# Peptides against a protein of PDB entry 7RZF, part 168

Target 1, 358 residues: chain A of PDB entry 7RZF
Amino acid sequence: PFQEEHLKQLYKIVPIKDIRNLYVTFPIPDLQKYYKSNPGHYLGHLIGHEGPGSLLSELKSKGWVNTLVGGQKEGARGFMFFIINVDLTEEGLLHVEDIILHMFQYIQKLRAEGPQEWVFQECKDLNAVAFRFKDKERPRGYTSKIAGILHYYPLEEVLTAEYLLEEFRPDLIEMVLDKLRPENVRVAIVSKSFEGKTDRTEEWYGTQYKQEAIPDEVIKKWQNADLNGKFKLPTKNEFIPTNFEILPLEKEATPYPALIKDTAMSKLWFKQDDKFFLPKACLNFEFFSPFAYVDPLHCNMAYLYLELLKDSLNEYAYAAELAGLSYDLQNTIYGMYLSVKGYNDKQPILLKKIIEKM
Target 2, 358 residues: chain A of PDB entry 7RZF as posed
Amino acid sequence: PFQEEHLKQLYKIVPIKDIRNLYVTFPIPDLQKYYKSNPGHYLGHLIGHEGPGSLLSELKSKGWVNTLVGGQKEGARGFMFFIINVDLTEEGLLHVEDIILHMFQYIQKLRAEGPQEWVFQELKDLNAVAFRFKDKERPRGYTSKIAGILHYYPLEEVLTAEYLLEEFRPDLIEMVLDKLRPENVRVAIVSKSFEGKTDRTEEWYGTQYKQEAIPDEVIKKWQNADLNGKFKLPTKNEFIPTNFEILPLEKEATPYPALIKDTAMSKLWFKQDDKFFLPKANLNFEFFSPFAYVDPLHSNMAYLYLELLKDSLNEYAYAAELAGLSYDLQNTIYGMYLSVKGYNDKQPILLKKIIEKM

## One batch from the design tools (peptide; made by RFdiffusion4, then SolubleMPNN)

Design b2_p19_1_s1 (from b2_p19_1, 15 letters changed)
Fold by OpenDDE base, seed 5:
Structure b2_p19_1_s1 (fold): chain B 358 residues (1-358), chain A 19 residues (1-19)
Amino acid sequence: as target 1 above (358 residues)
Amino acid sequence: SVLRLLLELLNGQPKVWTV
């Protein structure tokens, strides 16, 4: 386990590739025995959330961060890590202290709100869907993976343990949150800008780095992280499927799409799934406009319209993706193409949201 | 509008492939 001497440390690391990354790492207890509640997954889901009021949304709005990942990672025997990893912009590299302040403000928000059973239930439901409809893996790879995880899980649970949540444990969530403190932090900044400014070399890979103690004033600044009013818990994910009914094959099911509606304003083709038997659908819409490609001005206006529409839909994109829904919007020479794919149950909700923004 | 027609089509449970 890390001793106090290993905490409150900053590592400046020179990468081989031109990358800018920040790793904010906290030592946590070994949570392996708590796989049925998985408090690290709960916290990773919230800290790594991309919706409105998320940590990532705020850091993106400042131009400091491109991507964010939060979660638990295995350590050595008897301890784990919780890691927040961000991809830094050039500007974000100058604001690392403030980025970490925002991380602690978000963590403080999670403490203030306390553990939410509804968030756990969403994680449970999402993981249950992922397990139930898991794609076939290559047998050799899958067997090797299962053999590896047999060291961690009971034989009877080895197939389900990574997916199926069973127990809401607010006490364990609070316990992990209590370890996510500035006094327990280890910071690593990865950037080529540290080339020629390092004093150490890692023994195994020859990675150049500098280690510094984080100043007590900076630690105190992070300890005094207030509630930032921009941070909010996610809203309930309305796109999580609950109905997985597979309709029986129609007796007259054709191997090709059948025209089921023909009107002056629309044609509708339908094909039932006769192959996969999944509670999924693909909705494809082609919108025809005589103005879409009439001249360069109209073409550019149609492009700008779709870019603005995509931007306006960004608030739903992440929640839909988590729920196994996706949409695509494209300009065509005839007008616009819209596709909605994934679990069929909540597709009408997503499509309604898209249409309301149009 | 065509959009309203799409919403009306979706209020029915069709596993619809619209091209």
Scores: peptide ipSAE 0.010, ipTM 0.478, DockQ to the pose 0.013; fails the geometry check
Fold by OpenDDE base, seed 3:
Structure b2_p19_1_s1 (fold): chain B 358 residues (1-358), chain A 19 residues (1-19)
Amino acid sequence: as target 1 above (358 residues)
Amino acid sequence: SVLRLLLELLNGQPKVWTV
């Protein structure tokens, strides 16, 4: 395990590629034996959440971060890491201390709210869906993966252990949260802006870096992270599918889309899936407006309308994506195109939300 | 009009025409 001298360290690293990344790393106990509860996944789900009141949402609103990933990573024998990784903007590179403050404010919010069984249940349900509808892997790669994980899991569970959650363990969630403290932090900043400002070279790859201790004043600032009122737990994900029933093939199923509704204002085409037999659908809507492309003003208004509509739907986009739903909105020369794809069970909910914003 | 049709599709049991 890291000794105290290895904690509260800042690494400034020069990349080969033009990338700006921040890694905030915490040593944690080995969680492998807790795979049935997977407290690191629970925390990774919340810390990495992209919805309203999330860490990423706030950091994006400030223009500091593009993407965020939170989760556990394998360490050496007998310990793991919890890592929060962000893609930094140029502005975010100047605000690393404040970004990390916001991380600790969010972690403090998670401590204040305590472990939520409903969040665990959502993780369980999402992972069960991912397992059930897992794509076919290449046999050689899959066999090699399974052979590797046989060292960690019982033979009877080896296929399910990475996916199926069984036990809500609030005690283990709190135990991991207790390790996510400023006194345990290791920070790495990756940027070309450190070129010529490093004093060390890594032995294996020749990576140039500088190591420095994080000032005690900065550690104290992070330790005194208040509850930021902008941070909220996510709402329940209403898009998680629960019905996976596949309707039988219609006797008159055509190999091509059939016209099933024809009205003065709409045509509806349908094709049943005769090949994949998945509880998924693709809904495609083409909206026609004689005004959409009549002149440059109307064209720009139609564009602006769609951008505003997309912005108004951002609150649902991530929750839908997690649940295996997606939507697409595009301007056309005739009007607008809408596509809704994924598990069919909750498509009506997403479609309703889109229409309510239109 | 199109919104009404979509709402009618939503308020009816959308035969979720799974393509």
Scores: peptide ipSAE 0.000, ipTM 0.417, DockQ to the pose 0.013
Fold by OpenDDE base, seed 1:
Structure b2_p19_1_s1 (fold): chain B 358 residues (1-358), chain A 19 residues (1-19)
Amino acid sequence: as target 1 above (358 residues)
Amino acid sequence: SVLRLLLELLNGQPKVWTV
């Protein structure tokens, strides 16, 4: 375990590749025994959220961060880490202190709101879906993984333990949140901009780095992180599937798409799944417009329209993706293509939102 | 017109959604 002398440290690391990363690391207790409640996953879900009012949304709006990942990571036996990792822009590299301030403001928001049972239930439902409809893995990799996790879980639970949440434990969520404090922080900045400014070399990989204490004034600034009114809890994910009923094969089911509607304005083709028997659908729409490709101006206007439409749909994209839904929008020489894929139950909701933005 | 058709499809036969 890290001693107090190992906390409040800044590492400036020179990468081999041209990458800019920030790692904000907190030592936390070993949460392995709490796998049924998985408080680290709850916090990772919220801190790593990409929707409106999320940490990433604010940091992206400032042009400082491209991607964010939050979650628990295994350490050595008897301790873990909670890590917030961001991909930094060139501008973000200049604002690392303010990025970390925003992290603590978001964490403070989570403390102020307290543990939410509905968020836990969404995580439970998402994980149950992921378990139930898990794709086939390569046997060799899967067997090796299972053999590894047998050290942590009972034999009867080894297949389910990483997925199935059973217990809402607000006390454990609060306990982990209490470890996500500035006094418990370890910061690593990875950038080529530190080349020639390092004084240490890592023994195993020869990685050049500098270690510095974080100034007490900076720690105090982070400790005094206020509630930023831009940070909000996510809304309920309306795209989480609840109905997994597979309709029986129709007696007249064709191996090819059948034309089920033919009108002056539309043709509809349908094919029932006869192979996979999953509660999933693929909806594909081709829109024809004589104006889409009539001249360079209309072509560019159609392109701009779709880019604006995609941007306006970003608020739903992440929640849909978490729920196993995806959409695609493309310009074609004939007009526009829309695809909606994933679990069928909530596809109508996503499609409605797309249409309402169009 | 096309958007109305899509809304009609959304309000219509659930069979279109179960592939």
Scores: peptide ipSAE 0.006, ipTM 0.412, DockQ to the pose 0.013
Fold by OpenDDE base, seed 2:
Structure b2_p19_1_s1 (fold): chain B 358 residues (1-358), chain A 19 residues (1-19)
Amino acid sequence: as target 1 above (358 residues)
Amino acid sequence: SVLRLLLELLNGQPKVWTV
């Protein structure tokens, strides 16, 4: 267990690779016994969210961070860590204190809103989908994994324990959130910019690092993190599939796409899945415009239009991806290509959102 | 590798992290 002397520490680490990373680490209790509620996953889902009003969205808007991951990590027996990891830009490396301030502002927003049962339900549903449609793993790797997790879960639950949420425990969410405080923080900054500025060498790998106490004034600044009005909880994910019905294969199903609609303005081809039998579909649309590639001006206008369209759809991209949906938009010499892929149930919703922005 | 090293530094114990 970390003692007070191990808290409020800053580590400056020299990487072998040219990487810039920030790790903000909090010691937390061992949550293994709470796998049915998984409060660390709930917090990781929110802190790691990429939608509007998220921590990542604000840090990206400032040009400080490229990616963000939040979640629980296994420690030694009897304790875990909650870690927020970000990929830093060159500018973000200069603003680490302010990045961490924004992390505490977002955590303060989570405290102010309190535990949300609907967010837990979304996590439950997403994990249930992930379990139900889990890809076949290599038997040797899978067996080794299962043998490892048998130490943590009852034999009857060993296959489901990592996925199936059963209990909403707001008390445990609050308990973990109460550990995410500046007085409990351990910060590690990974950058080549610390080369020649370190005073310690790690025993196992020879990694150069410096350890410093975080100044009390900086800890106080983070403790006094206000509510930043830019931070908002995610909206409900409308793309989470609920219908997984697999339609029976038609007797006349062709091995190639059949033309099922032919009009002056549209042709539609359909092929039923005859191989995978998954509740998934691929929708592909080719839009033809005689103006899309008529001259360099129109070509650049069509490109700019598509980039603006993609930007306007960014609000849905992450929520769709979490729900196992994806879209792609491309310029063609004939016009535009659109694809929508994933679980078929909510594809019409995503397609409608795309069309409404067009 | 680096995350493992960071965690080894942070935890004082070599643990394999699956990212």
Scores: peptide ipSAE 0.000, ipTM 0.228, DockQ to the pose 0.123

Design b2_p19_1_s2 (from b2_p19_1, 13 letters changed)
Fold by OpenDDE base, seed 5:
Structure b2_p19_1_s2 (fold): chain B 358 residues (1-358), chain A 19 residues (1-19)
Amino acid sequence: as target 1 above (358 residues)
Amino acid sequence: SVLRILLELLSSQPKVWTV
């Protein structure tokens, strides 16, 4: 276990690669026995969320962070870590204290809202979908993985333990949240800008670093993190599939798309899946406009329109991706191409959202 | 240590931490 002397520390690390990263790390109890509730996954899902009112959305809006990952990681025997990792911009490297303040403001928001059973249910449902439709792994790699995790899980649960959530444990979520405090923090900043400013070398990899105590004034600033009104819990993910029915093959199913609708305004082609037998569909739309490529002005206007449309859809992109849905929007010489792919159940909802923004 | 974990992370391809 980390002693108090190992907490409230800042590490400035020189990378070999030109990267800028911030790691905000908290020691937490060993949660392995709580795999059925997985409170670290619940918190990682919220802290790592990319939707409106998320930590990442706010840090991106400031130009400080490109990407964010939150979650639990194995430590040494008898403890784990909760880590928030961000990719820093050049500007973000100058604002590390304020980035961490925003992390604590978001964590304070999670404390104020308390554990949400509906969020746990979404995590459960997403993981169940991921398990059910998991791709075939290479047998040798899979067997080696299973052999490794047999040390952590009962034999009867070893195949499901990493995926299937069973128990909502608000007490464990609160327990982990209580460890995500400034007094428990270990910060690492990775940047080439620390070259020639380090005083230590790591023995195993020869990595140059400097260790500093975080000033008590900075710790106190983070302890006094208020509720930032920009932070909100995610909305319910409306794209999570619930119906996985696979329709029987039609007797007249053709190996190629059949024209099932022909009108003055539209042609519709359909091909049933005869190969994969998944509750998935690919919807492809080609929109024809006589104005799309008439001249350079119209071409540029069509491009700008699609970029604006993509930007307006960004609020749904992450929720759709989590639910195994994707969309693509492209300019064509004839107009616009739209593709919606993934689980078929909620594709109409995503398609409606796209059309409403058009 | 967290430092060793960070160094291992820096040396490895960014595994998408499937939280």
Scores: peptide ipSAE 0.007, ipTM 0.384, DockQ to the pose 0.302
Fold by OpenDDE base, seed 2:
Structure b2_p19_1_s2 (fold): chain B 358 residues (1-358), chain A 19 residues (1-19)
Amino acid sequence: as target 1 above (358 residues)
Amino acid sequence: SVLRILLELLSSQPKVWTV
């Protein structure tokens, strides 16, 4: 168990690789027994969210952070860690205190909103999809993994325990959220900028580091984190698939795309999946415009249009990705190319959103 | 690797983590 002397510590670490990382770590109880509710996954999903009003969105807007990951990690027996890890920009390395302030502002927003059953349901549904359509692992690696997790789960549940959420436990979400406080924080900053400024060496890997107490004034600043009006909970993910029906292969299915629609304004080719039998589709659209590449001005206008379109679609990109959907937009010499890929059930919704922004 | 080193540095007990 971490004693009070191990809390409110700052570690400045010299990496071997040229990396800039911030780790904000909280000791939490062992959550293994709560795998059916997985409150750490719920919090990791929200803290690690990349959509509008997310922690990452605000930190990116300031140019301080490139990526963010939030979640539980195994610790020693009887405790775990909740870790928020960010990839820092050069500017972000100068603003670590303010980055952590924003983390506590987002955590305060989660406290103010309270546990949301719909967010739990989305996590449940996403994990169920991931379980159902997980790739075949290498047998040797898979067997070793299963043998390892047999120590944590009943034999009957060992295959499903990491994926299948069963119980919404707002009490456990609040319990974990109550551990995410400035008085419980351990901060590690990883940067080559600390070279020659360290006073300790780690015994196992020879990693150079400095340990410092975080000043009480800084802890107090984080404790007084207000509600930042820029932080919002995610909207419901409308792209999560619910229908996984695989249509039977048609008797006349061709090994190549067949022309199923031919009009003055459009041609449509279709090929049924004859190999994978997955509830997935690939939609590819080529738009032809005689003006797209007629001169350098029109070419630049078409480029600018597409960049603006992509920017306007950023609000859907992360939610689509979480749901196993992707889109791509490209300029062509003839106009524009659009692709939509992934689970077929919600592709029409994503396609409609794209068309509405066009 | 780095996260493991950080977790080890941040852990009060040296545990051999089998990756």
Scores: peptide ipSAE 0.000, ipTM 0.292, DockQ to the pose 0.087
Fold by OpenDDE base, seed 3:
Structure b2_p19_1_s2 (fold): chain B 358 residues (1-358), chain A 19 residues (1-19)
Amino acid sequence: as target 1 above (358 residues)
Amino acid sequence: SVLRILLELLSSQPKVWTV
């Protein structure tokens, strides 16, 4: 385990590539034996969430962060790390202390709300979907992976252990969350801006870095992280599929899209899947407007409308993506194109949300 | 008009368009 001298450290690292990254790392106990509850996945799901009231949403709103990943990582023998990694903007590189403050404010929000069984259930359901519809891996790579994990899991569970959650363990969630404290933090900032400002070289890769202690005043600032009212738990993900029924092939199934509805205002072309047999669909809508491209003003208005529509739908985008749904909105010379793709069960919900914003 | 068509599509059992 890291001794106290290894905690509260800041590393300034010079990358070879032009990247700006922040790594906020906490040593945690080895969670491997708790794979059935996977408390690190629960916390990673919430900390890494991209919806309204998430850590990333707030950090993006400030222009400091582009992307955020939270989760557990393997450590040395008998311990793991919990890591929050962000891609920093140029402005975010100047606000690292405040970014980390917001991380601790979000963590404090998670402490205040406590473990939520419904969030665990969503993680369970999402992982079950991911397992059930997992793409075929290359046999050699898959065999090597399975051989590696046979050391950690019972033979009967080795295929499912990485995916199937079985046990809600609020005690373990709280235990991990209790390790996510400023007194246990290790910070690494990766930026070319540290070139010529380093005093050490890493032995294996020759990476230039500087190590410094985080000031006690900064640690205290993070320890006194208040409840930021902008942080909220996510709402329930309404897009998680529950019905995976595949309809039988119609007797008159055509190899090409067939016109199934023709009206003065719409044409509808249907093709059943005859090849993949997945509980997925692609819905494509082309909207025609005589005004869409009549002049430069109308063209710009149509563009602005679509950008506003996309912005208004951002609240659903991440939840839909997690559930294996996606949408696309594009301007065309004739009007607008909408595509909705993924598991068919909740497509009507997403489509309704899109229509309600139009 | 377009909204009505979409609402009619939503109210009818969605014939799953798998392309």
Scores: peptide ipSAE 0.006, ipTM 0.402, DockQ to the pose 0.013
Fold by OpenDDE base, seed 1:
Structure b2_p19_1_s2 (fold): chain B 358 residues (1-358), chain A 19 residues (1-19)
Amino acid sequence: as target 1 above (358 residues)
Amino acid sequence: SVLRILLELLSSQPKVWTV
């Protein structure tokens, strides 16, 4: 267990690679016994969210952070860590204190809203989908993984324990949130800018670092983190599939796409899946415009249009991705290409949103 | 402890923690 003297520490670390990373870490209790509720996953889902009103969205808007990951990590026996890791821009490296302030503002927002059963249900549903449609792993790797987790789970649950959420435990979510406080923080900044400014060498890897106490004034600043009105809980993910029915193969199913509609304005080709038998579809649209490539001006306008369209769809991109949906938009010499892929159930919803932005 | 975890994180390929 970390003693109080090991908290409120800043580590400045010199990497071998040219990387800029921030790690904000919190010692937390061992949550392994709570795998059925997995409060660390609930918090990781929200803190690591990339949608509107997320922590990442605000930090990206400032040009300070490229990527963010939040979640529980195994520690030593009897404790874990909650870690928020960000990839820093050069500018973000200068604003680490303010980045961490925003982290605490977001955590304060989570405390103010309290545990949300609907968010837990979304995590449960997403994990159930991931479990049900999990790709075949390499047998050797899978067996080794299962052998490792047999120490933590009953034999009857070992295959499902990492995926199947069963219990909403708001008390445990609050308990973990109570550990995500400035007084419990350990910060590490990884940057080549600390080269020649370190006083210690790590024994195992020879990594150069400096350890400093975080000033009490900085801790107090983070403790007094207000509610930032830019931070919001995510909206419900409307793209989570609920219907996994696989339609029977049609008797007239062709091994190639069949033309099922031919009109002056559209051709529609269809092929039923005869190989994979997954509740997935690929929708591909080719839009033809005589103006798309008529001259350099129209070509650039068509390009700009698609870039603006993609930007306008970013609000749905993350939620769609979490739900196992993807879309692609490309300029072609004939016009535009749109592809929508993934679970078929909610593809019409995503397609509708794309069309409404077009 | 955290430094080791950090070093292991740095040495490991960026495991995209796919949630």
Scores: peptide ipSAE 0.017, ipTM 0.495, DockQ to the pose 0.324

